# Ledger of designs, part 123: peptides against a protein of PDB entry 6GMG

Target 1, 331 residues: chain A of PDB entry 6GMG
Amino acid sequence: DSDDRVTPPAEPLDRMPDPYRPSYGRAETVVNNYIRKWQQVYSHRDGRKQQMTEEQREWLSYGCVGVTWVNSGQYPTNRLAFASFDEDRFKNELKNGRPRSGETRAEFEGRVAKESFDEEKGFQRAREVASVMNRALENAHDESAYLDNLKKELANGNDALRNEDARSPFYSALRNTPSFKERNGGNHDPSRMKAVIYSKHFWSGQDRSSSADKRKYGDPDAFRPAPGTGLVDMSRDRNIPRSPTSPGEGFVNFDYGWFGAQTEADADKTVWTHGNHYHAPNGSLGAMHVYESKFRNWSEGYSDFDRGAYVITFIPKSWNTAPDKVKQGWP

## One batch from the design tools (peptide; made by RFdiffusion4, then SolubleMPNN)

Design b2_p8_8_s2 (from b2_p8_8, 5 letters changed)
Fold by OpenDDE base, seed 1:
Structure b2_p8_8_s2 (fold): chain B 331 residues (1-331), chain A 8 residues (1-8)
Amino acid sequence: as target 1 above (331 residues)
Amino acid sequence: PNSNRSIV
């Protein structure tokens, strides 16, 4: 119930942003100033700057998810998600490791599971798959051609995704993208679309029928990637936050970070855009702030979350919300 | 749609 949420006002199209400020290794600004930057840098459709619409400003006002929403053109569905999990590390640490002083067994297992995820490898897997998809989209003028190209690319790379069912989120993702069907978007032409990436942080212990310990300290078996494909079943993610471990403790339900389609090969140099909370300038939370973080700052996450996923979706190539290069901050 | 609370 975001009763205090307010839609940021319109910014003149030609208004330049104020300088961002450094904050813990990231660039930070208020949401109104991000709108100014967005209009100058990311708003272009068919090469023309656009004022952020009221609808887009409303989407943005939802906080971290709003940043991904306005840039992807749809509310995140998280269906095509990737991660990397080191099963051997997990087993070895459980066998040979010991709980820290004062750490419960459940807390130990949850921590070891969290630490067994490799954020960099998960991100690289998503980038690899996005590249395959982009090659399959190229010169495909209908969905059948796209799917045929995709299968050929996967076969050539001996990728386990070639064994996925035709009904899987992997093969249906393009078809299920609203902007693909829009006349001014893809217009049902795959070659007019490109794959983009965002990330979600969330809690593993969301099963209400599970033990209280799993809800407090994590479910070590939940939201693991499938072997070979790296696909994560996100169907059980219902935006349920971590359960408090002490009185008065509270956790946030999720965080979203927008990457888009940056071509920077060094993961550590990639820029991730995210928001702190919904925009409530007259409420207790205050105005929404937007952060542009390096991968290190993004992938560290918070204690609120023990899972990270890297999600692929699609946008029209005519949009400039996912440029090859993203500059951190302003100017 | 859901929104996040204060994270930072």
Scores: peptide ipSAE 0.073, ipTM 0.833, DockQ to the pose 0.203
Fold by OpenDDE base, seed 5:
Structure b2_p8_8_s2 (fold): chain B 331 residues (1-331), chain A 8 residues (1-8)
Amino acid sequence: as target 1 above (331 residues)
Amino acid sequence: PNSNRSIV
């Protein structure tokens, strides 16, 4: 949030988008043009396109988090997060590897930890869990039925998530979703909801009581997934950016990518929608741009971040913000 | 709510 942030103006409902531009393997456009695309493609409620409201435009103006916000219908809580970490790789590399020339021990350990996360497996785990949840939702007309279905599905798959507490983010996520309770949303009917996925990139070294080295180069032990479940404890994520390693260096606090509920089986062909920064057309940052990236481009991330998580939330099936197929760019 | 700064 900045004083120079501006809410994009309304776009006429029938205004078609201008063509997107290729940008480093991505499709790119200015936020105003994304609003036009969103109204044509993603705005539909019960099959009818809607103009993006002032509130939604304001949410969107917050940048990458705004893209996830407007499409999920709520500010990301990040409570139901998944990742994959190769513990054996991490241990082996620490034991057998060595710092690069000029690399400190702390920098080496931080790098090795970062490289021990598998973004594809983390994404796959989230998709697996979302699929289980969707099966549990399908014929459940109350929360009790949903939870019973979910437990049965997990038992059938011998999934460690079956051992989670009833009040855990895993089991409480649906009831804590505002759109589930809305009359024009789920109306407390699980079968009217579907699981959706977004991703967050962030910095591990956020603990202010830790060493400066951890804040600069990462905390190798932070934000690892629990074995068996893949759940990441996100409670310590306070949107604190990486600490500068040199004078004048600065890092971004987070990045968010919207996936939704695409059915494309090949992870590399999935499309991730994200923004570069908050909308400041009259400020130093300039207008917000929206990117539609393939998984490779998304999962590559930036040096600003050493963690990625894939988060599950829910939206009404009547919304079209998470279609089965997402097309990159326009047309 | 928080906003990200320039990434790209």
Scores: peptide ipSAE 0.075, ipTM 0.834, DockQ to the pose 0.203
Fold by OpenDDE base, seed 3:
Structure b2_p8_8_s2 (fold): chain B 331 residues (1-331), chain A 8 residues (1-8)
Amino acid sequence: as target 1 above (331 residues)
Amino acid sequence: PNSNRSIV
């Protein structure tokens, strides 16, 4: 899907960004200008600004996933994902509700399922877990110490995650993070790492063995969080887009939004960074644009997607790709 | 690696 993708050129380290443009309540800029901002604000390693490398620019060029990729340091694996689903609402709406005029039963069920997810609560759960993980990381100098701290924190909070298997993504996420093992990263020291968050929007109806209706209108039973933990099994997410419901209709495979480690307590004031598509300045899609959206704009999503997940990963504390405060746009 | 197409 990215045959005409181009890697954005290097930007001088001292080049300041041009002003962002407002776009439907979010700040927007072209990818090259985002690189300029990134170098000024997010590029710091051990307090020193860095020019975005060719490899990083290549990662970024992949669009929305590229924004998460360059800031997290790895291609998203989505293994430690959280969401919130209101089972009672879902059951009640199915029981007492009815399809709208012209809406099929399958369309109705898919819509009701989509509407039964709470993006804010899903995000809050991920932030809660990230906070627990960060406390567990703080004084841990090996993985064993980290895991022991994590278990203690979970026990103190009576969190259902304490019952997860030792091999679960929850407990294995740190050891599976490449930057944790890097000499200039964590260097196998958990206390050098911090938890960060990104979000993925995707389609539930990805099972090719399911009905066409589920592929068109969503699978009401797919990608629900486990009760108590909020964990979503993402193993069946294969980046398959929604099936068209009319001739000529097409849907996008996914959307990614980067949050990092912002400390803003009000979810509505948090900033999410995402891209519109892969960079194709000489192609039909055109240049990649980067958006900095408030949570409301991000969580609204698109009709292409009926699921949202909030994913935890880790980066070295020496990186500045996940600062405590993110300012929307430029200046 | 997978990429997204035009959303906006």
Scores: peptide ipSAE 0.075, ipTM 0.834, DockQ to the pose 0.202
Fold by OpenDDE base, seed 2:
Structure b2_p8_8_s2 (fold): chain B 331 residues (1-331), chain A 8 residues (1-8)
Amino acid sequence: as target 1 above (331 residues)
Amino acid sequence: PNSNRSIV
């Protein structure tokens, strides 16, 4: 229920954030203070600081998805998602492994499937693809040129993505990005855009027609990446949370983490920005907090989720929401 | 649009 959600108030453009520092790989601050930081660091359009608009503050107020929303400029569509799944590990563990004491077969299979995903490799794949896309964007003055460049890059790397349909999310992602079409954004010029990455954690057992066990413990076959490409079909992700296994148990529908376009080569040193929940300062949940987490902190996830995907989208190069370096805390 | 509930 978002009935008690409140849009954070405007912060003066010149207001500096209150100081906060990372602890155990995660920095935390209240949403209002993040807005202050965002205005100082990430708000720049064409090199000029901007006050976070009412619309942007409203987007941000939705919690973890709001962080990705405000920084990407659009509500996450999750169409271009990547993951890595170790099928051999999965098969081997199912064959040779045993359920833990008290673990049902369905619970065992769900757990083994979850553990067969490699978050680091999934992230690496997304970064690899984003790099290819960025090269294709760099000198492309129209979409046709971008697509031609992209195909050439993929062919040179013998990447299986070259076989994707022209209407696939992979090739259509740019044209379907609102900021690409905006006059003050890409203005239909690919060279004005850059690829950015965010991550989503979610539950695999979302099919209402499936067994109760799959809804409770996960669907081992759901949301696996396609071989070769690493693409995940996200069409069945309807933001349905894990089903409770006991009375009174409840799970969160999703988590989103914003990476952007950091150039840090070491995955463990990358920073992921996310929120705890929607902003409800007068409600039971309280004020929204924003986290800046190292990759280990982000990729660990929660028991609410058994899938992680790394999603590519695009933003204008004129935006500073995806800088080369992201620092935790303030200053 | 959907929002997440308390994770932490």
Scores: peptide ipSAE 0.077, ipTM 0.834, DockQ to the pose 0.204

Design b2_p8_8_s3 (from b2_p8_8, 5 letters changed)
Fold by OpenDDE base, seed 2:
Structure b2_p8_8_s3 (fold): chain B 331 residues (1-331), chain A 8 residues (1-8)
Amino acid sequence: as target 1 above (331 residues)
Amino acid sequence: SNSNRSIV
């Protein structure tokens, strides 16, 4: 797994980043330089810059998930996930479409399912819900007030989320956020918290009891959003990668992208921060690199994955890991 | 904790 993973060394608090490098329309840098940027831009607690702690550096060293981990303050639980799936497109393409030359039926169905997800609409739904949550948080002094506000907001918008169970990830997400309970975080005060978004790319064909074809080419029925709510049941996501289709082929288990709470209305202009792999400067993979990608670059994903989800979590407003504006690269 | 092994 990550036997050769190394925790990046501490960077002096006052050390400025080196310039990022362009990479496929993204801004790219080595993890140590990202730490420098993070300390200058994102590290602020109550307006004061902080050195990235050893624990945070260790989290970061895990790669793409590490970027989300360090910025959200917790390992991603992925419980409150949203997506958009075009059922009509899916059915129509299955009925009227044809497999490509050499494409198996299972491969065709998997591809059609993948193509029936709309990443932009999925992201939009998550942003919509996050906005509702933020309104509910703003004047809530306790969890009960937050939940009441949330229900009222949902009712006003006639949102199907109003019908979710009280124990659902939707309603329980705040109380299950460690930073909400922390004295220097939310201190159990919802008004001190804000909703933030990250994205996960993963493989649909994770069920070992399913056909080999589903594991190789995707499970067309897996990880679809619920109608009306857009909620994705992530309980079956066990970080199992796509099965090889040929000898020697291997796939990555997941990818994570950090969005935070950017206010940019144009999805295409939003910046997503992610890592390539765990930090192994002396290993075969090499040093971890961090990318700041535009939405188009992020949402494109890789062949390793056929699902994308947009996940909501919470951070204290006192943290600057999710600023309103994110500048791509450095300077 | 799991890590990704993506090569970009």
Scores: peptide ipSAE 0.078, ipTM 0.834, DockQ to the pose 0.201
Fold by OpenDDE base, seed 5:
Structure b2_p8_8_s3 (fold): chain B 331 residues (1-331), chain A 8 residues (1-8)
Amino acid sequence: as target 1 above (331 residues)
Amino acid sequence: SNSNRSIV
């Protein structure tokens, strides 16, 4: 948040978007034009287009998190997060590898840890779990039925998530979703809900009690997924950016990418929607831009971040913010 | 509330 942040104005419901432009393999547009696209494509409730409300426009104005916020219907809680980490690769590289010229030991270990995460496998794990959840939802008309179905599905797949505590974010996620309880949302009917996915990029070295080197180069032990489940404990993520390594250097606090519920089997062809920064048309940062990126463009991230997580939440099936197919740009 | 400040 900043004093320069401005809520984008309303766009007429019938206003068509201007063409997006290509940018580094992505489709890019200004936030006002994304609102136009959103109203045409994603705004539907029960098949009817809706004008983006002032509240939704305000949410969107927060940048990358705003894109996920407006499409999921709630501010990201990040409680049900998944990743994949290659422990063998990490150990082998630490044992057999060596720091590059000029690279400190801490920098080397941080880099090796970052490189030991597999974004594609992390995404695949989240999709797998979302599929299990969707099967559990589809014929369940109360929470008890959903939970019973979920346990059965996990048992059938011999999934380690079956051993999670009943109060864990995994089992409580649906209950804690506001739109599940809304009359025009789930109305407490699990079969009216579907699982959706977004991703967060962030910095591992957030512990203020740790060494300065960990804050500058990463904490190799932080935010690793639990073996078997792939669950990441996000409780220590406080949106603290990477510490500068040189005078005048600064890093961004996080990045969010919206995937939703695309059915494209090829991960490389999936589309991720994200924003660059909060909307500040009269400030130094300028107007917010929205990007629609392929998985490669999203997952490569930035040097600002050394962790990626794939998070599951829920939206009503009556919403069209997570369609089966997403097209880049306009038209 | 948090917002990213990316210059991308």
Scores: peptide ipSAE 0.074, ipTM 0.832, DockQ to the pose 0.206
Fold by OpenDDE base, seed 1:
Structure b2_p8_8_s3 (fold): chain B 331 residues (1-331), chain A 8 residues (1-8)
Amino acid sequence: as target 1 above (331 residues)
Amino acid sequence: SNSNRSIV
C-alpha cells in the first residue's frame, strides 16, 4: 500500500537522461530518468534550469497524479473540467441497441454511456477555452481586467460560458491558483500566467447510495457535461474506484495525464505524460515508470474508468513545464 | 494525497 512509497533521490542538474524505450506505442522510462529529462527540459524558471526539489520529487512519487502535480505546481482540484457527450447517440443506442451475449442491462447502459463520450471533442473544447483564457490574460495586469477581457472574448465568440456565475469555477479559477498569488509566480498579475490542460480518467459509479449495478457497471447519468459550455460538475468525484464485478477483482481510483500548453494542432500528435503507480522500488509494485503517450494511447484509457475530463488550470509563464512543443521520449 | 496503482 501507500506505505511503500519512496521519494526518488535527487539527480545532478547536469545529468543527461538515458534513452527512453518504446512501450505499446508510448515512450517509457523509470521515474529517476524522467527527473533527469525534467531538469533538462521542463525545470526552467525565468530561463534558468532548476534541480527538482525534494518537495517536487515527493509530489512526483505519487504516480500519475504526481506528474501533473509537479508540472502544474499544485495537487489537482479538477474544478474546471470539460467533456463532450453525444446525447443523440446515447438515446439512439439505448433505444435501438441490444445487450451483447451475457451482458446485463445495466452493463449495456454503462457501456453505451461510456461510448457516447467523445474524447477528441472534449479535448478540443478545453483547448478552445484555454485559448480564450490566454487571450484574456494578455495585457491584463489585475483580475478585474482579466475578467473583463474574458467576458468580451466569450461574447465575441457567442460562447455559453459568458452566462456562468462570477463565483463559478470558470471565473474563479485564476484567483484560486496559488502560483498566481506568489511573488515569484504571477504576483497577482494575470499577464504573467497562462492556461494549461491536464486530463483525468475516473469512475462514474461513485455514489454509495446508488444501486450496486451502477457501482459495478457505471452510472449513465453521472459526470455529463453541461450543454453549451461543456463543463463537468466534478464535485461528486471522490476518487472512488469501480466496484468489483467478480471476486478478487480490483480497480484503480484514477489516472492523470499532463498535456500543458502544446500548440500542435493535430490532436493525434499531442504528447501526454503520465505515471503508472506510486514509486515503490522496494515494494511489490516496483519503481514508478513515466510514459509519454500520444493522444490515442492516452484517450483509450482502461476498463477501470468510464469517464474522462479535460481540466484547465494556470501556471506562471516563467515556468517551462508546459512548452509549446513536447518531444516524445529521449533523445 | 492519493496515489494510483496502475495496471500499466
Scores: peptide ipSAE 0.078, ipTM 0.834, DockQ to the pose 0.185
Fold by OpenDDE base, seed 4:
Structure b2_p8_8_s3 (fold): chain B 331 residues (1-331), chain A 8 residues (1-8)
Amino acid sequence: as target 1 above (331 residues)
Amino acid sequence: SNSNRSIV
């Protein structure tokens, strides 16, 4: 991070937020005001609202990743990630399509690959899996019971995830969640946990040993989901930004959006919470802003990124950082 | 830790 990053000050527990501002179909506010909303709406532990701690405010100050960090309780590991890729569309477009005027072959291939990902289907896959996991967590009082339930649920749905290795991120995700082991969290009881979802946007062309064209225009073969499961191997994501295609051009490393556990069936009506950059009120970037975006606004992404992954993690049910319903903006 | 630097 930058040396000019600042931890937002504490906000009084009972301070109400100022109204959010509309911003291109999103609701926008400064980070300090988001802290106020967070304390009123999302801070509850065991039914009691909490002041955002200094540690949590520090996490939040890191920008978009900070929003996911404070709400999930841990820095994103991105190990259990899902996406949807249309292989037939990709192959057909490469075969039958043509580069646009002035578009290089590498640029064309990168674009076609990007367009072959279906953000909505990727999101739906993650929601499906999270639902299965939540059913498996229910009434499971130890990890063995959870894993047994999970396998049964997957078998009933004829889901390819049932064939994953026991050491896979899919089966190990719960035990690797710090809050699961915490006394005031899961306390090693799966039934006290729930699955939640966040999304990461990132660049595919991160391999420094690959061609410059892949770094500039994307690697069409990178970060594709496995057939049947939809799992994405995120091990090669090292937060490396896209390489400039022209002098003076620069790209950012990633974007994170927090969804949590909303029950809204219409994807287009779901709310995604994210930040623009780390908090630098006295620096060139300025104060961090937090956005609450609809799925359309979130999934559109930026030219900085050609991949979107939907990641599952877990939080204690006693936390209110992932409510069934999220209201956009304030009031 | 890493942070994003994008401005929306």
Scores: peptide ipSAE 0.078, ipTM 0.834, DockQ to the pose 0.201

